# Ledger of designs, part 3: peptides against a protein of PDB entry 4N3Y

Target 1, 83 residues: chain A of PDB entry 4N3Y
Amino acid sequence: ETRDQVKKLQLMLRQANDQLEKTMKDKQELEDFIKQSSEDSSHQISALVLRAQASEILLEELQQGLSQAKRDVQEQMAVLMQS

## One batch from the design tools (peptide; made by RFdiffusion4, then SolubleMPNN)

Design b1_p8_3_s1 (from b1_p8_3, 3 letters changed)
Fold by OpenDDE base, seed 1:
Structure b1_p8_3_s1 (fold): chain B 83 residues (1-83), chain C 83 residues (1-83), chain A 8 residues (1-8)
Amino acid sequence: as target 1 above (83 residues)
Amino acid sequence: as target 1 above (83 residues)
Amino acid sequence: DELEQLLS
């Protein structure tokens, strides 16, 4: 009976549409999640990079100070040896 | 005392180095995490896209079937009215 | 490690 077949196909169509809409929604939600997660991570990485850079600058300053201190000790020893 | 100052600066340098290495390690771990997370998400999204595409194809097929079924009913009714 | 070399 063709009329019954039409009704059956209409039901199947509705079911297929529901599945399609659900899948598309799930995809969108996942994309939004990735975008947000990536942005958050990017901010965190940037903060860590800044921290690393600060440490690098500190290291350079300390190295210079260390070198100067060594030179100062050498100067003192030289003076002592002369006297 | 300059020698004491040298020792103090050496300690500070080691501490600064430890901080730098830790920060760089943390940054690398975070970058690795993001990379892995992004890859996993990308695979998941791809699977969802394929599912959505399958549903879309099904919908198109069902729509065509529905249209044909309606035409068949119309033909049957036309025959009945003629007789 | 360059820093380790410097401190050694």
Scores: peptide ipSAE 0.085, ipTM 0.459, DockQ to the pose 0.011
Fold by OpenDDE base, seed 4:
Structure b1_p8_3_s1 (fold): chain B 83 residues (1-83), chain C 83 residues (1-83), chain A 8 residues (1-8)
Amino acid sequence: as target 1 above (83 residues)
Amino acid sequence: as target 1 above (83 residues)
Amino acid sequence: DELEQLLS
């Protein structure tokens, strides 16, 4: 019966459309989540990079200080040996 | 006292290095996490895209069916009016 | 970097 078929198809069409819209929405939400998550993580990484850079600078300073201190000790020993 | 300073600086150097290594490790772990998370999400998005495509095809089929059914009803009415 | 290599 054609009339019944029309009604059935109309319902099916609405259901299919709802499903399509839902799927598209879910996809978009997922994309947005990925984007946001990536941005948040990127900020954290940037902060860690800066911290690492600071630590590296400190290491360089300490190395120089250590080297100088070692030289100073050696110099003192040399003076003692000369006397 | 130079000797004490040397010992102190050596300790500080080790501590600074440990901090640097930790920071670098944390950064790497975060990068790996982002990469993995993005890949996982990408797979999900791909699946949703396929589902959306399937729904779109279904919608097209249903629309065609609905249009045909409507035409059939109209044809039947026309026949009745002619008699 | 060079510093990391030196300390490793």
Scores: peptide ipSAE 0.082, ipTM 0.456, DockQ to the pose 0.015
Fold by OpenDDE base, seed 2:
Structure b1_p8_3_s1 (fold): chain B 83 residues (1-83), chain C 83 residues (1-83), chain A 8 residues (1-8)
Amino acid sequence: as target 1 above (83 residues)
Amino acid sequence: as target 1 above (83 residues)
Amino acid sequence: DELEQLLS
């Protein structure tokens, strides 16, 4: 009976529409999530890069200082040996 | 005293190097994490897109079916009114 | 490792 068929199709249509809307919402939420996560990670990585750069500069300065200090010790020892 | 200064600098240098290496490792791990997360999210989004597309197709089919069914009901009612 | 050599 056609009337019953119409009612069945109306129900199925509503269900399909609900599913479609839900899926679209879920998709949007995931897209928003990944965007936010990417931005957060980008900022965190940038901070770590800056930290690494600071450490690199410090290392170079310490290496230079160490080299100079070692030379100074050697010079002092040489003086003692000559005296 | 220079000898003591050398030892101090050596300690600081080791500490700085350890920090540098740790920072570089952490940076790499975060980069790997974000890459993996992005790939996973991409796949999930793709799946949702496909699901949404399937729902859209179903909706269109149901809409067409509903329209036809409604017309059929109207035709049947018209026949009854004419009889 | 140059750093290792320096600290040796």
Scores: peptide ipSAE 0.078, ipTM 0.463, DockQ to the pose 0.010
Fold by OpenDDE base, seed 5:
Structure b1_p8_3_s1 (fold): chain B 83 residues (1-83), chain C 83 residues (1-83), chain A 8 residues (1-8)
Amino acid sequence: as target 1 above (83 residues)
Amino acid sequence: as target 1 above (83 residues)
Amino acid sequence: DELEQLLS
């Protein structure tokens, strides 16, 4: 019966629309997640870069300190030898 | 006593060297972590982009299906009216 | 809503 066929098709249309809306929502959620995750990672990377740079500074300071300490030891050894 | 002073400075030098090596290691670990994390995030983002694109395709298919379904319903309604 | 318009 044609009427029944129409009703069936109308149901299918409603079902398709529901799925469409769901899929649209899911897509949007994925896009939002990607964006947020990327931003979070970027911020984390920036923070860690700063930490690495701080360590760089400390390394340089220690290297300079080592050089100075070595000179100090050598100086003291010279004093010891001439005493 | 000069000898004692030399020994003290030598100890300080060893300590400084140990700290230097530790700091260098820590710095390297941070750099490695940053690199790895960035790569992991990049791969994850790429995968999620693909998923979003798949949803895009599905959305388009559903939209086309909806249009067709609407046409089908209208056609059946026309048949019903002329019968 | 575009879909609502399609179904109207």
Scores: peptide ipSAE 0.076, ipTM 0.480, DockQ to the pose 0.011

Design b1_p8_3_s2 (from b1_p8_3, 3 letters changed)
Fold by OpenDDE base, seed 5:
Structure b1_p8_3_s2 (fold): chain B 83 residues (1-83), chain C 83 residues (1-83), chain A 8 residues (1-8)
Amino acid sequence: as target 1 above (83 residues)
Amino acid sequence: as target 1 above (83 residues)
Amino acid sequence: DELEELLK
């Protein structure tokens, strides 16, 4: 029966539309999430890189200090041995 | 007093060494964290991109189906009006 | 909107 078939098709159309809209929303949410996640990660990584760089500077300073301290001890030992 | 000074410097040297080793470890941990975080993010983003692509395909299919359904309804309406 | 146009 044609009338019944038309109504069935109208229902199918509505169902398809509903699913389409849902899928569009889901896709957009995923795109937004990807963008945000990427930005957040980038910022975090940048911060950690800076922290690592600070550690590098500190390492260099400590190594320099250690070398100097060693020299100082050696010098003092020499003085002690001569006193 | 030279002896006391030598011992003091030895202590300072040990302290510097301890701090240096700690800092080296901290730096390494940060570097490892950055690397791991970047890799994890990359994998996650890739997965989400694939999901988004799947959604795109579904969207296209639904749009095509919707268009066809609309045509089908129009055809059935025409038949109904002629019956 | 493509969908809006389709539903007209």
Scores: peptide ipSAE 0.078, ipTM 0.484, DockQ to the pose 0.012
Fold by OpenDDE base, seed 3:
Structure b1_p8_3_s2 (fold): chain B 83 residues (1-83), chain C 83 residues (1-83), chain A 8 residues (1-8)
Amino acid sequence: as target 1 above (83 residues)
Amino acid sequence: as target 1 above (83 residues)
Amino acid sequence: DELEELLK
């Protein structure tokens, strides 16, 4: 019966539309999640990069200090050997 | 005492290096996580896009069917009115 | 010492 077919198609159309809308929403939520996650991670990575850079600078300073300290020890030893 | 200072600096240097390496590792892990997460999400979104597209096609077909069904009902009514 | 060697 054609009338019944119309009603059935209307129902199916609504169901399909609901599914489409749900899918679109899910897609949007995923996109938002990715965007937010990426931003959060980017900030975290940036912070870690800065931390690493600070450590690098510290290492350089410590290396310089170590080298100087070694030289100082050598100088002290030289003085002791002269006396 | 300079010798003690040297030893202290050596320890500090090692500690700083350890921290740097840890930070670099953490950074890399975060980058890997973001990359993997992005890929996973991209796949998921792509799948959802395809699903949405399928729903859109279905909707178009259902709409066509509905329109035809409505026309069929109208034709049936016209025939009945003629008899 | 590895670190001392590096600093030479």
Scores: peptide ipSAE 0.088, ipTM 0.469, DockQ to the pose 0.010
Fold by OpenDDE base, seed 4:
Structure b1_p8_3_s2 (fold): chain B 83 residues (1-83), chain C 83 residues (1-83), chain A 8 residues (1-8)
Amino acid sequence: as target 1 above (83 residues)
Amino acid sequence: as target 1 above (83 residues)
Amino acid sequence: DELEELLK
């Protein structure tokens, strides 16, 4: 029956379209998720980079201080030996 | 006391270095996480794209079928009217 | 990083 076939095909078409739209939506949501996740992580990485840089600066300062302290000890020893 | 200061600075230096190394490790782990997460999601997106394409093909086929079915109904009606 | 290398 052709009329029945038409009705069936119309239903199938609607169902197929619904599926297509759903799939497209799901894809978009996933893309949005990836984008947001990447942005969030990027911010965290940036924060960690700053922290690392701060630590590096501290290390440099401490190294300089250590070197100076060692020199001071050596100088004190030299003075004692010369006395 | 200079000697005490030297020892203190050495300890602080070690602690600072440990912190730096930890921070660098954490940063790297986060970068790796982002990379992996993005790859996983990319695969999912690809799968969804394929699904969407399949649905699109189905829609095209159904539309063609629907059009043909409608034409068939119209032809049947025309035959009846001409009889 | 020179500092990192130095601390090794």
Scores: peptide ipSAE 0.080, ipTM 0.461, DockQ to the pose 0.015
Fold by OpenDDE base, seed 2:
Structure b1_p8_3_s2 (fold): chain B 83 residues (1-83), chain C 83 residues (1-83), chain A 8 residues (1-8)
Amino acid sequence: as target 1 above (83 residues)
Amino acid sequence: as target 1 above (83 residues)
Amino acid sequence: DELEELLK
């Protein structure tokens, strides 16, 4: 009878509502997770960029020093050969 | 002597270069990871959105049915009371 | 390798 149908629909409605709320919560949690993950990764990437930049500067300085040192050795050798 | 300094600088340069390359690789891997993670999450979120939308439609239909069913019960009761 | 060439 219709009375039983009402009770059935009420149950189904409650179940559907529970599912909807759960799904919405899950969606929100995922969005929050993505946001946090993105922020964390951004900071990590920035840190690595800074490290890379520092290494690049060091490399340039070492290359400069190497070039000078090589020239100095060559000069010393030239002096010794001339002596 | 300068000769030894050259050798030392060469070693330092190689070490610095290795570190630079490693850092750059790590940065790239992190960027790739973030990109992939973002894409995966986007798809998952979209799936949940679709599920939520489906549940919402169902809820609306059930609410409609519930309202109608309740009215039908009331009508039946009214008929019985009048009889 | 440019670095290798530089170190020669």
Scores: peptide ipSAE 0.088, ipTM 0.471, DockQ to the pose 0.010

Design b1_p8_3_s4 (from b1_p8_3, 4 letters changed)
Fold by OpenDDE base, seed 3:
Structure b1_p8_3_s4 (fold): chain B 83 residues (1-83), chain C 83 residues (1-83), chain A 8 residues (1-8)
Amino acid sequence: as target 1 above (83 residues)
Amino acid sequence: as target 1 above (83 residues)
Amino acid sequence: DALEQRLA
């Protein structure tokens, strides 16, 4: 029966459209999530990079201080040997 | 006291190194996470794209069927009018 | 779309 067939096809079309729209929505949500997640992660990584850089600078300063301190000890020992 | 200063600086250096290593580890973990997350999301999105494409194809088929069904109804009506 | 282009 053609009329019933038409009605059935119309229903199927509506259902297919609903599914398509849902899928497209889900796709868009995932795209948005990825974008947001990437941005958030980028910010977090940037913060950690800055921390690492700060630590590196501190290490350099400490190493310089340590080297100087060792030299100072050596100098003190030398003075003691002279006195 | 220089000796105590040296010891203190050595401790500070070790602590700084520990923090640096931790920070670098955390950074790497985040980079790995982003990479993995991106890959996972890419796969998921690809799957959804395929679903959407399947739905689009189905919609096209249904639309063609619907159009044909409507034409068939019209043809049947024409036959009825002739008889 | 942009996503399809990225996936292609």
Scores: peptide ipSAE 0.088, ipTM 0.461, DockQ to the pose 0.037
Fold by OpenDDE base, seed 4:
Structure b1_p8_3_s4 (fold): chain B 83 residues (1-83), chain C 83 residues (1-83), chain A 8 residues (1-8)
Amino acid sequence: as target 1 above (83 residues)
Amino acid sequence: as target 1 above (83 residues)
Amino acid sequence: DALEQRLA
C-alpha cells in the first residue's frame, strides 16, 4: 500500500537525518581534538626547547670554565717546576 | 703554597668535568625526548586525520541518502494525492 | 643547533 510505503520512507528519512547529525557532531569533535592535541604538543615541545637552550648555555659556560681551569693548572705546574 | 693551589685547581678541574659530562648527557636525553614526542604526536594526528576523512565520506553518503529519501517521500505523497 | 633546525 502506498500509504504504508510513505510511512516507511518517512521513518527512514528521520533515521537518516539522525545519523547525519550524529556523524557531523562526531566529525567536528574529532577535528577539535586534533587541533587541540596539536597545539598542546606544540606548546610542550616549545617549553622543552627552551630548557634545552638553557642547558646549551650552561654547557658552553662549563666548557669555558673547564678549559680555563686546565690552563690554570698547567700554569701553576709550570711555576712549580721552575721553582 | 703553590703546591696546595695546584691540588685545589686539580679538584676543581675534575668537578667541572663531571658536571660537564652530566649536563651533556641531560641535554642529549632532552633532545631525544623532544624528537620522540614529536614523532609520536605526528603519528597520532595522522591516524586521527584518517578517521576524520572516513567520517567525511560517510557524511557525504548520508547526505545523498537523505536527499534521495526526501525526494522519494515527496514522490509517493504526490502519487497518493492524485489517487 | 641541529635540534632547533629540525623543529623550525
Scores: peptide ipSAE 0.091, ipTM 0.501, DockQ to the pose 0.035
Fold by OpenDDE base, seed 1:
Structure b1_p8_3_s4 (fold): chain B 83 residues (1-83), chain C 83 residues (1-83), chain A 8 residues (1-8)
Amino acid sequence: as target 1 above (83 residues)
Amino acid sequence: as target 1 above (83 residues)
Amino acid sequence: DALEQRLA
């Protein structure tokens, strides 16, 4: 019976539409999640990069200080040997 | 005392190096995490895209079927009125 | 679709 067929197809169409909408929504939500997660991580990494850079500067300063300290010790030894 | 100063600075240098290494490692781990997470999400989204596309095809098929069914009903009504 | 373009 054709009328029954029409009704059946109408139901199927509605179901298909609902499924499509759901899938598209899920996709969008995942995209948004990725975007947000990426931004958060990017900020965190940036902070860590800055921290690393600060440590690098500290290392350089300490290295220079250490080198100077070594030279000072050597100088003291030289003076002692001359006395 | 200079010798004591040298020892102190050596310790500080080691500590600074350790901190720097740790920070750099943490950064790298976060980058790797982001990369992996992004890849996983990308694959998931791709699967959902394919599902959505399949639903789109189904919708089109059902729409065509529905249109045909409507035409068939109209034809049946016309025949009935002529009888 | 922007996402499809990114995945291509």
Scores: peptide ipSAE 0.087, ipTM 0.460, DockQ to the pose 0.038
Fold by OpenDDE base, seed 2:
Structure b1_p8_3_s4 (fold): chain B 83 residues (1-83), chain C 83 residues (1-83), chain A 8 residues (1-8)
Amino acid sequence: as target 1 above (83 residues)
Amino acid sequence: as target 1 above (83 residues)
Amino acid sequence: DALEQRLA
């Protein structure tokens, strides 16, 4: 019967609408999540980059200092040998 | 004393190197993580998009069916009134 | 590097 078919289709339509809305919501949530996650990761990586750069500067300074210190020790040894 | 200063600087240099290497490793791991996470999310979103599209198609079909069914019911009612 | 450019 047509009247019964209408009732059935109305139910199916409501179900389909609910599914569509749910899926759209889920998609939006995932999009928001990935955006936020990417931003958070970007900030974290930026912090690590800065930290690494600071370490690099320190390394260079220490290397220079070490080289100079070694030269100074060698000079002192030379003085001792010459005395 | 210079010799003691050298020893101190050598220790500091080793520590700095260790810190640098650790930071570089951490950075790489984060880069790998965000890349993988983004790819995974992209795939998931794509799946949801396809699901939503399927629901949209179903909705349109149901709407058309419902409209036709309603017209059929109305026609049946008209026949009853005319009999 | 490429990452630093992306973060800038």
Scores: peptide ipSAE 0.083, ipTM 0.456, DockQ to the pose 0.039

Design b1_p8_4_s1 (from b1_p8_4, 4 letters changed)
Fold by OpenDDE base, seed 1:
Structure b1_p8_4_s1 (fold): chain B 83 residues (1-83), chain C 83 residues (1-83), chain A 8 residues (1-8)
Amino acid sequence: as target 1 above (83 residues)
Amino acid sequence: as target 1 above (83 residues)
Amino acid sequence: DELLQALA
């Protein structure tokens, strides 16, 4: 009858409301996690890129040094051979 | 003297070469880590975005359901009052 | 690496 139908609908409404609140919370938590995780990864990657760039500079310097050292050795060897 | 100078330069060259090899390895490891970490984060973020989008759809459906349920209760209450 | 090979 109508009275029982109303009570049933009121219960269903409360259940739906609880489900909505739960889903709203879950959605917000997921969005927050995505944002935070993305920012953390961005910062970490940026820091590692800087370190890699520093290594690149060092590599260039070492390559130049090795080339010069090789030339120096060759020059000294030439002097030694002519002595 | 020249002989000792050459030997010294050869040692320095070997040391520089060792440093270069180490730096090359470190640079490559950093680049590999950046690439892998970036890909992992990208995949994880994409998966979470899809989940958030599913939650958005559910929220919309729940909101519509709540609105309809409220209207249904109001209608049944009107019937009850007129009985 | 060509540089390392050249030094060998």
Scores: peptide ipSAE 0.043, ipTM 0.501, DockQ to the pose 0.077
Fold by OpenDDE base, seed 3:
Structure b1_p8_4_s1 (fold): chain B 83 residues (1-83), chain C 83 residues (1-83), chain A 8 residues (1-8)
Amino acid sequence: as target 1 above (83 residues)
Amino acid sequence: as target 1 above (83 residues)
Amino acid sequence: DELLQALA
């Protein structure tokens, strides 16, 4: 019966459209999530880079201090030797 | 007293060296963490991209099916009209 | 360092 077939196909079209809309939304949400996740990761990595840079500065300061301290010890030992 | 000063400075050097080693380790751990985090994020993003690609394929299939269904409905309606 | 420069 053609009429019933047409009605069935119309229902199928509506169902297909609903699925299409759902899939489109899901895809968009995935893309948005990827974008957001990537941005968040970028921010986090940047923060960690800054932290590492701070550590590098500290290392340089410590190395300088260590070298100075070594020189100071050497100087003090020299004074001790001549005393 | 110079001798005591020298001993104090030697202690300070040891302490500074300990701090330096700790800081070096911390820095390395931070760098390793950043590297690992970046790799993990890359893997996750890649997986999500594949998921989005699958959705895109599905969308194309659904769109094709929808268009075909529409044509089928049109054909059935034409048959109904001539019956 | 090289890593920091690459990541920054």
Scores: peptide ipSAE 0.073, ipTM 0.505, DockQ to the pose 0.033
Fold by OpenDDE base, seed 4:
Structure b1_p8_4_s1 (fold): chain B 83 residues (1-83), chain C 83 residues (1-83), chain A 8 residues (1-8)
Amino acid sequence: as target 1 above (83 residues)
Amino acid sequence: as target 1 above (83 residues)
Amino acid sequence: DELLQALA
């Protein structure tokens, strides 16, 4: 009885150890995933910010162009009315 | 000639305005996307961190259990050898 | 944007 119990406990110990190792691996993988995911997101967001900034520049250029275009139209109309 | 030029410039102005409006919309959508993406990532990472912490607790419990199991096995072996 | 408003 005692001998059998010892063997049973030894098995339980090995099983527990296996579970521990598995859990450790799972935890590590999760941490790695978090790290990688965060880095990937950071890079993506940075790229998108740059894109938005480029759009801002384009907007400013368009606004300037529109202002000039309006002036040009007005000037041409003035010339037309004078002639 | 002048009259035709005025009409052409007016068309160009309208076209430029249309492009400006489109660009403004695109920029806004991009900013919204960045914001939403960042928030989504943040929430996901937070959830994963909690999961990792739960695994940490489990690891500690398993380690304690393993230590106890080892002691139990050793004690049983001692009893066996004494009998 | 006053410019856009003026052109609308």
Scores: peptide ipSAE 0.052, ipTM 0.501, DockQ to the pose 0.011
Fold by OpenDDE base, seed 2:
Structure b1_p8_4_s1 (fold): chain B 83 residues (1-83), chain C 83 residues (1-83), chain A 8 residues (1-8)
Amino acid sequence: as target 1 above (83 residues)
Amino acid sequence: as target 1 above (83 residues)
Amino acid sequence: DELLQALA
């Protein structure tokens, strides 16, 4: 019966529209999440790189200090041997 | 006194070396962490992109279905009016 | 879908 068919199709239309709206929302939320996650990761990695660079600077300074200290010890030991 | 100076410098040398080794280890760990974090983020984002793409496909299919359903309802209503 | 195109 035509009337019944119309009612059925109207229901299906409403259901389809509801699902469409939900899917649109879900997609938008996922896109926003991906964007946020990427930005957060980028910032965090940048911060960690800076930390690693600070360690690099300290490493180089310590290497220099160690070399100097070694030379100083050797010099003092030489003085001791000569005394 | 020279002997005392030598002993002091030897201690300082050991301390410097210990700190150097620690710093080297810390730097390496940070580099490894950054690499791992970057890879993990890349994989996760890729997976989320695929999920978003799946939603996009569904969205397009639903849009098509909705349009068709609307046309079907209109057609059936026209038939009803003619009956 | 510029975001998906940029990320994919």
Scores: peptide ipSAE 0.069, ipTM 0.509, DockQ to the pose 0.032

